Peptides against a protein of PDB entry 6UG1. Designs and how they scored, part 63

Target 1, 304 residues: chain A of PDB entry 6UG1
Amino acid sequence: SNEERKRRKYFHMLYLVCLMVHGFIRNEWINSKRLSRKLSNLVPEKVFELLHPQKDEELPLRSTRKLLDGLKKCMELWQKHWKITKKYDNVGLYMRTWKEIEMSANNKRKFKTLKRSDFLRAVSKGHGDPDISVQGFVAMLRACNVNARLIMSCQPPDFTNMKIDTSLNGNNAYKDMVKYPIFWCEVWDKFSKKWITVDPVNLKTIEQVRLHSKLAPKGVACCERNMLRYVIAYDRKYGCRDVTRRYAQWMNSKVRKRRITKDDFGEKWFRKVITALHHRKRTKIDDYEDQYFFQRDESEGIPD
Target 2, 301 residues: chain A of PDB entry 6UG1 as posed
Amino acid sequence: SNEERKRRKYFHMLYLVCLMVHGFIRNEWINSKRLSRKLSNLVPEKVFELLHPQKDEELPLRSTRKLLDGLKKCMELWQKHWKITKKYDNEGLYMRTWKEIEMSANNKRKFKTLKRSDFLRAVSKGHGDPDISVQGFVAMLRACNVNARLIMSCQPPDFTNMKIDTSLNAYKDMVKYPIFWCEVWDKFSKKWITVDPVNLKTIEQVRLHSKLAPKGVACCERNMLRYVIAYDRKYGCRDVTRRYAQWMNSKVRKRRITKDDFGEKWFRKVITALHHRKRTKIDDYEDQYFFRRDESEGIPD

## One batch from the design tools (peptide; aimed at target 1 R7)

Design b2_p25_4_s1 (made by RFdiffusion4, then SolubleMPNN; from b2_p25_4, 16 letters changed)
Fold by OpenDDE base, seed 1:
Structure b2_p25_4_s1 (fold): chain B 304 residues (1-304), chain A 25 residues (1-25)
Amino acid sequence: as target 1 above (304 residues)
Amino acid sequence: DEEIKKLEEELKKQLEYLKLYLSSL
């Protein structure tokens, strides 16, 4: 019905806000001074120097290469620190079906929300789910004075899916779900004036995204619980930015149709949510990023 | 801004409620 379409749209909006606030809260927890002091000790001086290369005036690319090598070594150090990767409880922060949402309204399962103290302990011990691990990696880079962002791919239920019965009955459903991350890192390269993408946990990859990312879900089975729609960046100064354009090859033709921002009302609403979560002044880094997004929009063109 | 703080607190409550709801899933 038209009413059910409205209900799903509003529920998607509420769910999206709650996910974005979750990302914001986790980003605040990452900025813990106590955690920072502990995690800085994981990075030896030689790796710290690679993270902070001098500007090569002749060839700025040499400085970027040093930073990339430093980030690679930080991923290796992080793997040594992380002792226990827990499976997600159920589907974690991956996308739920509408049927799952309807069925759970009846089941009062007392889930203990992870407290800040428990999160800080989990990161310090190296025990937790992949999301906690990525968040801890961002904390380690921030402890080394690296301009690292927490990235969250927000997975609200698909308000464009009007099917009632999506039984995701496959034994491989968990493997397909976790094939691509929900959380990752971005690092500012001050030499190239670009964000470097870092997945320290899942794919264990470093990318300089131009047109497409390896972190973008591919294939029907992977996209059932991980649909690239809302990639939100949380920086060390409590900035909040929509960076979906970086990871979406087909933003205008495909991704926009699955976003609340497909219409002017949804765009204005979503901008208000971003603005409410953005607690810093604009910087030259934002100018370079917006210029990159503009060039990506021009190069994609208008969908036919 | 006090209004943003109130909105954040309300959104935190709604998030806890939604997490409780989602944990029943």
Scores: peptide ipSAE 0.030, ipTM 0.615, DockQ to the pose 0.091
OpenDDE base, seeds 2, 3, 4, 5: peptide ipSAE 0.022, 0.024, 0.025, 0.024; ipTM 0.583, 0.609, 0.581, 0.589; seed 4 fails the geometry check

Design b2_p25_4_s2 (made by RFdiffusion4, then SolubleMPNN; from b2_p25_4, 15 letters changed)
Fold by OpenDDE base, seed 4:
Structure b2_p25_4_s2 (fold): chain B 304 residues (1-304), chain A 25 residues (1-25)
Amino acid sequence: as target 1 above (304 residues)
Amino acid sequence: DEELKKLEEELKEQLEFLKRYLSSL
């Protein structure tokens, strides 16, 4: 019905706000001074120096290469620190079906909210799910004075899916679900004036995204619980930015149709949510990022 | 409508989750 379409749209909006606030709170927790002091001790001086290269005036690319080597070594150090990767409880923060949501409403499942103290202990011990691990990696880079962002791919239920029963085939569903991350890191490269993408846990990759990312889900089975629609960046100064354009090859032709921002009402609403979560002033880094997004929109063109 | 009531309950649970999560800041 038209009512069910409206209902699913509003539920998607509320769920998206809950996810974006979750990302904001986790971004605050990883700014813990107590955690920072512990995690800085994991990074030896030689790796710290690679994270903070001098500007090569002849070839700025040499400075970027040192930073990339430092980030690779930090990823290796993080793997040594992280002892136990737990499976997600159920689907974690991956996309739920409408049936799963309806069944969860009937079951008063007390969501075991992880407390701040338990999170900080989990990161310090190296015991937790992949999301806690990525969040801890961002905390380690921030402890080394690196301008690292926490990235969250928000997975609200698909309001464009009007099917009543979307029974996902059970057994392979978890492997396909976790094939791509929902949390990762970005690091500011002051030499190239670009964000570097880092997945320290899942794909264990470092990339400079040009047209497409390795972190963008591919294939039907992987996209059932991980649809690239709302990639939100949380910085160390409590900035909040939509960075979906970086990771979406087909923002205008494909991704926009699956977002609340497909209409003027949804665009205005989503901008209000971003503004409410953005707690810092604009910087030159934001100008370079917006220029990159503009160039990506022009290069994609208008879908025919 | 029973379906609207179920949504209202799920929205209340999500809001209560959000409140509990925000109170942990």
Scores: peptide ipSAE 0.031, ipTM 0.654, DockQ to the pose 0.198
OpenDDE base, seeds 1, 2, 3, 5: peptide ipSAE 0.030, 0.024, 0.024, 0.028; ipTM 0.623, 0.609, 0.596, 0.623

Design b2_p25_4_s3 (made by RFdiffusion4, then SolubleMPNN; from b2_p25_4, 16 letters changed)
Fold by OpenDDE base, seed 1:
Structure b2_p25_4_s3 (fold): chain B 304 residues (1-304), chain A 25 residues (1-25)
Amino acid sequence: as target 1 above (304 residues)
Amino acid sequence: DEEVKKLEEELKKQLEFLKLYLSSL
C-alpha cells in the first residue's frame, strides 16, 4: 500500500538518524584522552616520523609515500595489538530485512548495552568485534596526531524494497555480510590534498580512491546486508560529513535512487541531520573535499 | 487518525527496539 511505503520511508529515516548518532557517540568515545595515552605507546618513534613527514618541496609524492608507509606500519602494529576479533551478535550494524525488524519488535531481546568504560577496556585489551577494532585504530592514529576520520557506512533497512519475504537463510550469509566493512578510516594527506582510505581490519588495505573503492560492496549476496548509501565521516573535531560520493562509482545513476535524498524533502531533511551532527567550522580541507566531489559528479554525468 | 496513531505506536515500539539494539553495540 501507499501507507506501507510511507511507514518504511519514515522507519528508514528514524533508523538512519539512530545509526548516525551511534557513529557520533563512538567518535566521541575514541577521542578519550585516557585511551589516547595508552594507544600512543603502541607506535614507535620511527613510525611516528613516517606519519609526520616533512614536506618534500621537489617531489610532494615522496611525502605521501612516507605517510602511506607509516599507515601500513600502523596497520601491522594494530594487528599485533588486536588479540581477539569477536563475531557480531546476529548481524551487527549490517542491514536488516523488514521481516527481521517486524519479528524483532515483538521479541524484547535483552541487548547487553556496551558502556563507554567497556568499549575503552575492549580497545585497550584488543578484544572486540571488527567495528570496535576499526574505531580503536582511528583512536591510535588520533593519538599520534594524525588527522584520521571514522567512516561509517550506515545500513538502514531498504525503504525501496517492498518484498515481504527476503529469506536470507543461506549458510554463507554471515561470510557474505562481513566480506565488506561497515566501519573504516580516512586519513588526510596534506601533501596531495586528498583523503586516504584505510581498512585496517577487514580487507587490510590502504587506497587513494579515484573512481571506485575496494570497500564498495560488489555482488548480490554482499549487497543484501551492505548497500553503499550513506557513508558518513566523523572527524576528531566532531565534524560530520557525507562522503558517499567518494565510494559510490554510480552515485547519480544507482545510489541516489536508494537514498532518502532522492527527493527534495529527503535532501533537505538529511542536510538538517548532517548539520545537527556537524559541530565544527568549515576548513580548507572541506573545500578540497567538496571540489573533489564536484569533479566526481561532473565526470559521472547525469544518468540518461 | 486511528491508522496514523497505530503507525506512530508501531514506530515508537520499533524506536525502542532500535535504542535497545544500538545500546547493545
Scores: peptide ipSAE 0.031, ipTM 0.622, DockQ to the pose 0.593
OpenDDE base, seeds 2, 3, 4, 5: peptide ipSAE 0.026, 0.028, 0.029, 0.027; ipTM 0.624, 0.608, 0.616, 0.624; seed 4 fails the geometry check

Design b2_p25_4_s4 (made by RFdiffusion4, then SolubleMPNN; from b2_p25_4, 18 letters changed)
Fold by OpenDDE base, seed 4:
Structure b2_p25_4_s4 (fold): chain B 304 residues (1-304), chain A 25 residues (1-25)
Amino acid sequence: as target 1 above (304 residues)
Amino acid sequence: DKEIEELKKKLEKYLEFFKEYLSSL
């Protein structure tokens, strides 16, 4: 019905706000000075120097290569630190079906909310789920004075799915779900004026995204619980930015149709949510990023 | 500071609701 369409749209909006708020709070928690002091000790001086290369005036690409090598070594150090990777409880922050949502409304399970103290302990010990691990990796880079962002792929239920039964019957549902991350890192390259994408936990990859990312879900089964729609970046200064354009190859033709921003009301609403979560002044880094997004929109063209 | 703290409290309530909601899932 039209009413159920409206209900699913509003529920998607509420769920999206809650996810974006979750990302904001986790981004604040990883700014902990106590955690920073502990995590800085994981990075030896030689790796710190690679994270902060001098500008090579002859070949600026050499400076980027040093940064990339430093980030690779940081991923290796992080793997040594992380002792216990817990499975997600149920589907974690991956996308739920509408049936799961309806069934859940009837079953008030008390989940133990992870408190800030428990999170900081988990990161410090290297014991937790993959999301906590990624968040801790961002904290380690920030402890080394690297301009690292926490990235969150927000997975609200698909308001464009109007099926009554949306049950997922796949035996490999968990493996397909966790094939691609929900959280990752971006690092600012001051030499190339670009964000470097870092997945330290899932794919264990570093990439300089041009047209597509390895982190973008591919295949039907992987997209059932992980649809790239809302990739939100949280920086150390409490900036909040929509960076979906980086990771979406087909933003205009495919991704936009699955976003609340497909209509003017949704666009205006989503801008208000981003603005409410963005607590810093604009910087030259934002200018370079917006220019990159503009060039990506022009290069994609208008969908036929 | 106070505004960020109020935002955090609102956000924590939304997260608690969302976690209760996620937890009921």
Scores: peptide ipSAE 0.033, ipTM 0.650, DockQ to the pose 0.072
OpenDDE base, seeds 1, 2, 3, 5: peptide ipSAE 0.034, 0.027, 0.036, 0.037; ipTM 0.646, 0.581, 0.640, 0.656; seeds 1, 3, 5 fail the geometry check

Design b2_p25_5 (made by RFdiffusion4)
Pose (drawn by RFdiffusion4):
Structure b2_p25_5 (pose): chain A 301 residues (1-169, 173-304), chain P 25 residues (1-25)
Amino acid sequence: as target 2 above (301 residues)
Amino acid sequence: SEEFFEEINELYNESLELFEELNEE
């Protein structure tokens, strides 16, 4: 019914707002001073110097390389620090079905509250699922004074799914791509470097294609790329989906609330509500990348 | 995570009630 259609659109908006806000608060917890000081001693002087390379006037590229080596070394040592990698209970933060949600609302059960202290304890011990692990990785980079963003792929239920059944054909297929990952700024190449230290264990300087965007019909059942939100040290919140969307104006726009005008205005209201800093020059360099990327997409196939 | 899903469930029920009341009006 058109009524259920409207409800799905609303609940989608509601769930999305909650997800984005959870990204905002979790990013705050990541900045915890007490935790940052402990995680900093995990980084040797050699690697620390690689993470803050000297300006190389003749060839800025060498500085970028040193940072990549540093990022690689950090990924490695984080693989060692993280001793216990849990499985997501049930579905984690991957996209759920309307049926699944309706049923979760029905069954109230008992839920162990988490809070901030428990999160900190878990990151210091090295116990947690991949989300906690990558978030902790970002906290470590920040304790070393690197401009690290937390990236979250918000996976609200699909408001474009009109079906009354909503049934699907695997755990391994869900976890093929991450919900959380990291970006680090390169002041030499003036670009954001994408880092996934937990799932794909890769570092990529995304230009026109990214390894992180999910592929194949089976894998996209639980992970439909729509809202890639980046949170930074100074409490910025930017929609970074254009970096990770091969067909942004075609494929992805149909799945976002921003397809109509009311949707874009509303979404902007939330981003602004979550962006608690003023514009820097880096924001301009990023907008330039997005503009060029937006104009190079062209006609679809 | 569990707390988040608990809150979402409460909000889901409240949204159903809101849409029933609007349909009745």

Design b2_p25_5_s1 (made by RFdiffusion4, then SolubleMPNN; from b2_p25_5, 14 letters changed)
Fold by OpenDDE base, seed 5:
Structure b2_p25_5_s1 (fold): chain B 304 residues (1-304), chain A 25 residues (1-25)
Amino acid sequence: as target 1 above (304 residues)
Amino acid sequence: MEELEEKLAELYKELKEKFKKEKEE
């Protein structure tokens, strides 16, 4: 019905705000001074020096290569620190079906919200789900004075899916779900003027994204619970930015159709949400990023 | 935090008002 379409759109918007606020809160928690002091001790001086290379005036690419090597070593150090990767409770922050939402609304299941103290303890011990692990990795890089962003791929229910039953019948549903991350890291490369993508936990990869990322879900089964639609970046200064354009090869032709921003009202509303979560002044880094997004929009062209 | 809560409450109100209007249409 038209009413059910409106209901699903509204619920998607509400759920999206809750997810974006969750990312904001986790981004605040990883700025803990107590956690920072503990995590900085995981990084040897030689690795710290690689994270902070001098500018090579002859070949700036050498400085970027040192930073990339430092980030690789940080991923290896993080794997040594992280002792227990817990499975997600149910689907974690992956996309729920509409049926799962309806069934969950009827079941007064007290979701045990992880407290800040429990989160900090989990990160410090190296015991938690993959999201906590990624968030802790971002905290470690920030403890080393690296300009690292927490990235969240927000997975609200698909308001464009009008099927009554959206049950997912796959035995491999969990494996397909966790094939691609929901949380990852970006690191600012001051030499190339670009964000470096780092997945320390899932794919264990470092990328300089040009046109596409390995972190973008591929294949029907993987996309059932992980649709690239809202990739939100949270920086150490409480900046909040939509970085979906970096990871979406087909932003205009495919991704936009699945976003609330497909219409003018949704665009204006989503901009208000971003603005409400953005607590810093604009910087030259934002200018370079916006220029990159503009060039990516021009290169994709207008969909026919 | 309070300013964020106020902004979120306002965003929720705007959503609720739009959803009401879209139900009356």
Scores: peptide ipSAE 0.071, ipTM 0.694, DockQ to the pose 0.117
OpenDDE base, seeds 1, 2, 3, 4: peptide ipSAE 0.028, 0.026, 0.027, 0.069; ipTM 0.642, 0.564, 0.637, 0.694

Design b2_p25_5_s2 (made by RFdiffusion4, then SolubleMPNN; from b2_p25_5, 16 letters changed)
Fold by OpenDDE base, seed 1:
Structure b2_p25_5_s2 (fold): chain B 304 residues (1-304), chain A 25 residues (1-25)
Amino acid sequence: as target 1 above (304 residues)
Amino acid sequence: MEELEKKLAELYKELKKKFKEELEK
């Protein structure tokens, strides 16, 4: 019905706000001074120096290469720190079906909301799910004075899916779900004026995204619970930005159709949500990023 | 936190209002 379509649209919007607020809260928690002091001790001086290279005036690319090497070494150090990777409870923050949502409304499953103290302990011990691990990695980089963002791929239920019975075939569902991350890191390269993408946990990769990312879900099975639609960046100064354009090859042709921002009302509403979560002034970094997004929109063109 | 909670409450009220308006059409 038209009513069910409307209901799913508004439930998607509510769920999206809850996810974006969750990302904001986790970004605040990883700014903990107590955690920062502990995690800075994981990074030896030689790696710290690589994270903070001098500007090579002759070849700025040499400075970027040092930063990339420093980030690689930080990923290796983080793997040594992280002792226990827990599986997600059910689907974690991956996308739920409408049927799963309806069934969960009847089951008051007490989502044991992880308290701040428990999160900080989990990160400090190296025991937790992949999301906690990524968040802790961002905290470690921030402890080393690196301009690292927490990235969250928000997975609200698909309001464009009007099918009732998406029976997800059970056995491979978890493997396909966790094939691509929900959380990752971005690091500002002050030499190239670009964000570097870092997945320290899932794909264990560093990339300089030009046209496409390795972190973008591919294939039907992987996209059932991980659909790239809302990639939100949370910085160390409580900035909040939509960075979906970086990771979406086909923003205009494919991704926009599955976003609330496909219509004027949804666009205006989503901008209000971003503005509510954005707690810093604009910087030159935002100007370089917006210029990159503009160039990516022009290069994609108008969808046929 | 309080300012964020206020902004979120306003956004929720706006959503609820718009949802009601869309169900009455």
Scores: peptide ipSAE 0.102, ipTM 0.747, DockQ to the pose 0.118
OpenDDE base, seeds 2, 3, 4, 5: peptide ipSAE 0.028, 0.089, 0.094, 0.092; ipTM 0.593, 0.736, 0.743, 0.740

Design b2_p25_5_s3 (made by RFdiffusion4, then SolubleMPNN; from b2_p25_5, 16 letters changed)
Fold by OpenDDE base, seed 2:
Structure b2_p25_5_s3 (fold): chain B 304 residues (1-304), chain A 25 residues (1-25)
Amino acid sequence: as target 1 above (304 residues)
Amino acid sequence: MEELEKKMGELYKELKKKFEEEKKK
């Protein structure tokens, strides 16, 4: 019915705000001064120097290569720190089906919300789910004065799916679900004027995304619980930006159709949500990023 | 439509308030 379409749209919007606020809260928790002091001690001076290379005026690419090497070594150090990767409870922050949401509404199962103190302890001990691990990695980079963003791929239920029964096949569902991350890191490269993508936990990869990212879910099974629709970046100064364009190859032709921003109302609403979570002034970094997104939109073209 | 924006704005204010209350603990 038209009513059920509206209901699913509104529930999607509500769920999206809750996810985006969750990302904001986690981004604040990783700015903990106590955690920062502990995590800075994990990074040797030689690795710190690689994270902060001098600008090579002859070949700026040499400075980028040092930064990339520093980030690789930080991933290796993080793997040594992280002792226990817990499985997600159920589906974690991956996408739920409408049926699962309806069933969960009937089952008043209190989600045990992780407290700030428990989170900080988990990161400090190296014990937690992959999301906590990524968030801790961002905290370590920030402790080393790196301009690192927490990235969250928000997975609200698909309001475009009007099927009643979305039974997902059980056994391989978890492996396919966790094949691609929900949280990752971006690091500002001041030399190339670009964001570097870092997945320290899942794929253990560093990318300079041009047209395609390895973090973008591929295949039907992986996309059932991880649809690239809302990739939100949270910086150390409490900036909030939609960076979906970086990771979406087909933003205009495919991704936009599954976003609330497909209509003018949804676009205006989503802009208000971003603005409400954006707690800093605009910077030249935002200008370079917007220019990159513009170039990516031009290169995709208008969908036929 | 405006009523939905209002409800979503209120929900955001509530989430922000909860967040500020959790900072005080």
Scores: peptide ipSAE 0.030, ipTM 0.609, DockQ to the pose 0.035
OpenDDE base, seeds 1, 3, 4, 5: peptide ipSAE 0.026, 0.026, 0.026, 0.026; ipTM 0.608, 0.602, 0.599, 0.603; seed 5 fails the geometry check

Design b2_p25_5_s4 (made by RFdiffusion4, then SolubleMPNN; from b2_p25_5, 15 letters changed)
Fold by OpenDDE base, seed 4:
Structure b2_p25_5_s4 (fold): chain B 304 residues (1-304), chain A 25 residues (1-25)
Amino acid sequence: as target 1 above (304 residues)
Amino acid sequence: MEELEEKLGELYKKLKEEFEEEKKK
């Protein structure tokens, strides 16, 4: 019905806000001064120097290469720190079906929320799920004075899916689900004036995204619980930005159709949510990023 | 996660109930 479509749209909006607030809270937690002091000790001076290269005036690309090498070494150090990667409880922050949401509403399960203290302990010990691990990696980079963002691919239920029963096939579902991350890192490269994408946990990759990312889910099975729709960036100064354009090859033709921002009402609403979570002034970094997004939008063109 | 899922489940239930009540009017 038209009414069920409206209900699913509103529930998608509410779920999206809750996910975005979760990302915001985790971003606050990783700014912990106590955690920062502990994690800075994981990074040797030589690696710190690579994270903060001098500007090569002859070839700025050499400075970017040093930063990339520093980030690679940080990823290796993080793997040594992280002792236990727990599986997600159920599907974690991956996308639920409408049936799963309805069933969860009926089950009064006392869900153990991870408290801030428990999170900080988990990161400090190197014990937790992949999301906690990525968040801890961002905290380590921030402890080294790197301008690192926490990236979250928000997975609200698909309001475009009007099927009553969307039973996903059970056993292969987890492997396909976790094939691509929900959380990753971005690092500002002051030399190239671009964000570097870092997945320290899942794909263990560093990339300079031009047209497409390796982190963008591909294939039907992987996209069932991980649809690239809302990629939100949380910085160390409590900035909040939609960075979906970086990771979406086909923003206009494919991704927009599955976003609340497909219509003017949804666009205005989503801008209000971003604004409410954005607690810093605009910077030149935001200008370079917006210019990059503009160029990517022009290069994609209008979908035929 | 789980508390968020519970709260979201409860909110979904409320939104469903409100919506079913609006259908009866």
Scores: peptide ipSAE 0.025, ipTM 0.594, DockQ to the pose 0.725
OpenDDE base, seeds 1, 2, 3, 5: peptide ipSAE 0.024, 0.022, 0.024, 0.024; ipTM 0.588, 0.565, 0.599, 0.598; seed 2 fails the geometry check

Design b2_p25_6 (made by RFdiffusion4)
Pose (drawn by RFdiffusion4):
Structure b2_p25_6 (pose): chain A 301 residues (1-169, 173-304), chain P 25 residues (1-25)
Amino acid sequence: as target 2 above (301 residues)
Amino acid sequence: SLVEETEEKVNKILEEAFEEFEEEL
């Protein structure tokens, strides 16, 4: 019914707002001073110097390389620090079906509250699922004074799914791509470096294609790329989906609430509500990348 | 302080979205 269609659109908006706010608060917890000081001693002087390379006037590229080596070394040592990697209970934060949600609302059960202290304890001990692990990795980079963003792929239920049944054909297929990952600024190449230290264990300087964007019909059942939100040290919130969307104006726009004008205006209201800092020059360099990327997409196939 | 400011703005946005939903019904 057209009524259920409208409810799905609203609940989608609601769930999306909650997800994005959770990203905002979790980013705050990541900046905890007490935790940062402990995680900093995990980084040797050698690697620390690689994370803060000297300006190389003749060839800025060498500085970028040193940072990449540093990022690689950090990924490695984080693989060692993180001693216990849990499975997501049930579905984690991956996209759920309308049926699954309706049923979760029905069954109230008992839910262990988490709170901030428990999160900190888990990151310091090295116990958690991949989301906690990557988030902790970002906290470590920040304790070393690197401009690290937390990236979250918000996966609200699909408001474009009109079906009354909504059934699907696997765990391994869900976890193929991450919900959380990291970006680090390169002041020499003036670009954001994408880092996934937990799932794909890769570092990529995304230009026109990214390894992180999910592929194949089976894998996209639980992970439909729509809202890639970046949170930074100074409490910025930016929609970074353009970096990770091969067909942004075609394939992805149909799945976002921003396809109509009311949707874009509303989404902008939330982003602004979550962006608690003023514009920096880096924001301009990023907008330039997005503009170029937006114009290079062209006609679809 | 930032959390309180965000809460107020989020609530206002959701109230507006809820009123728009009721009108659409």

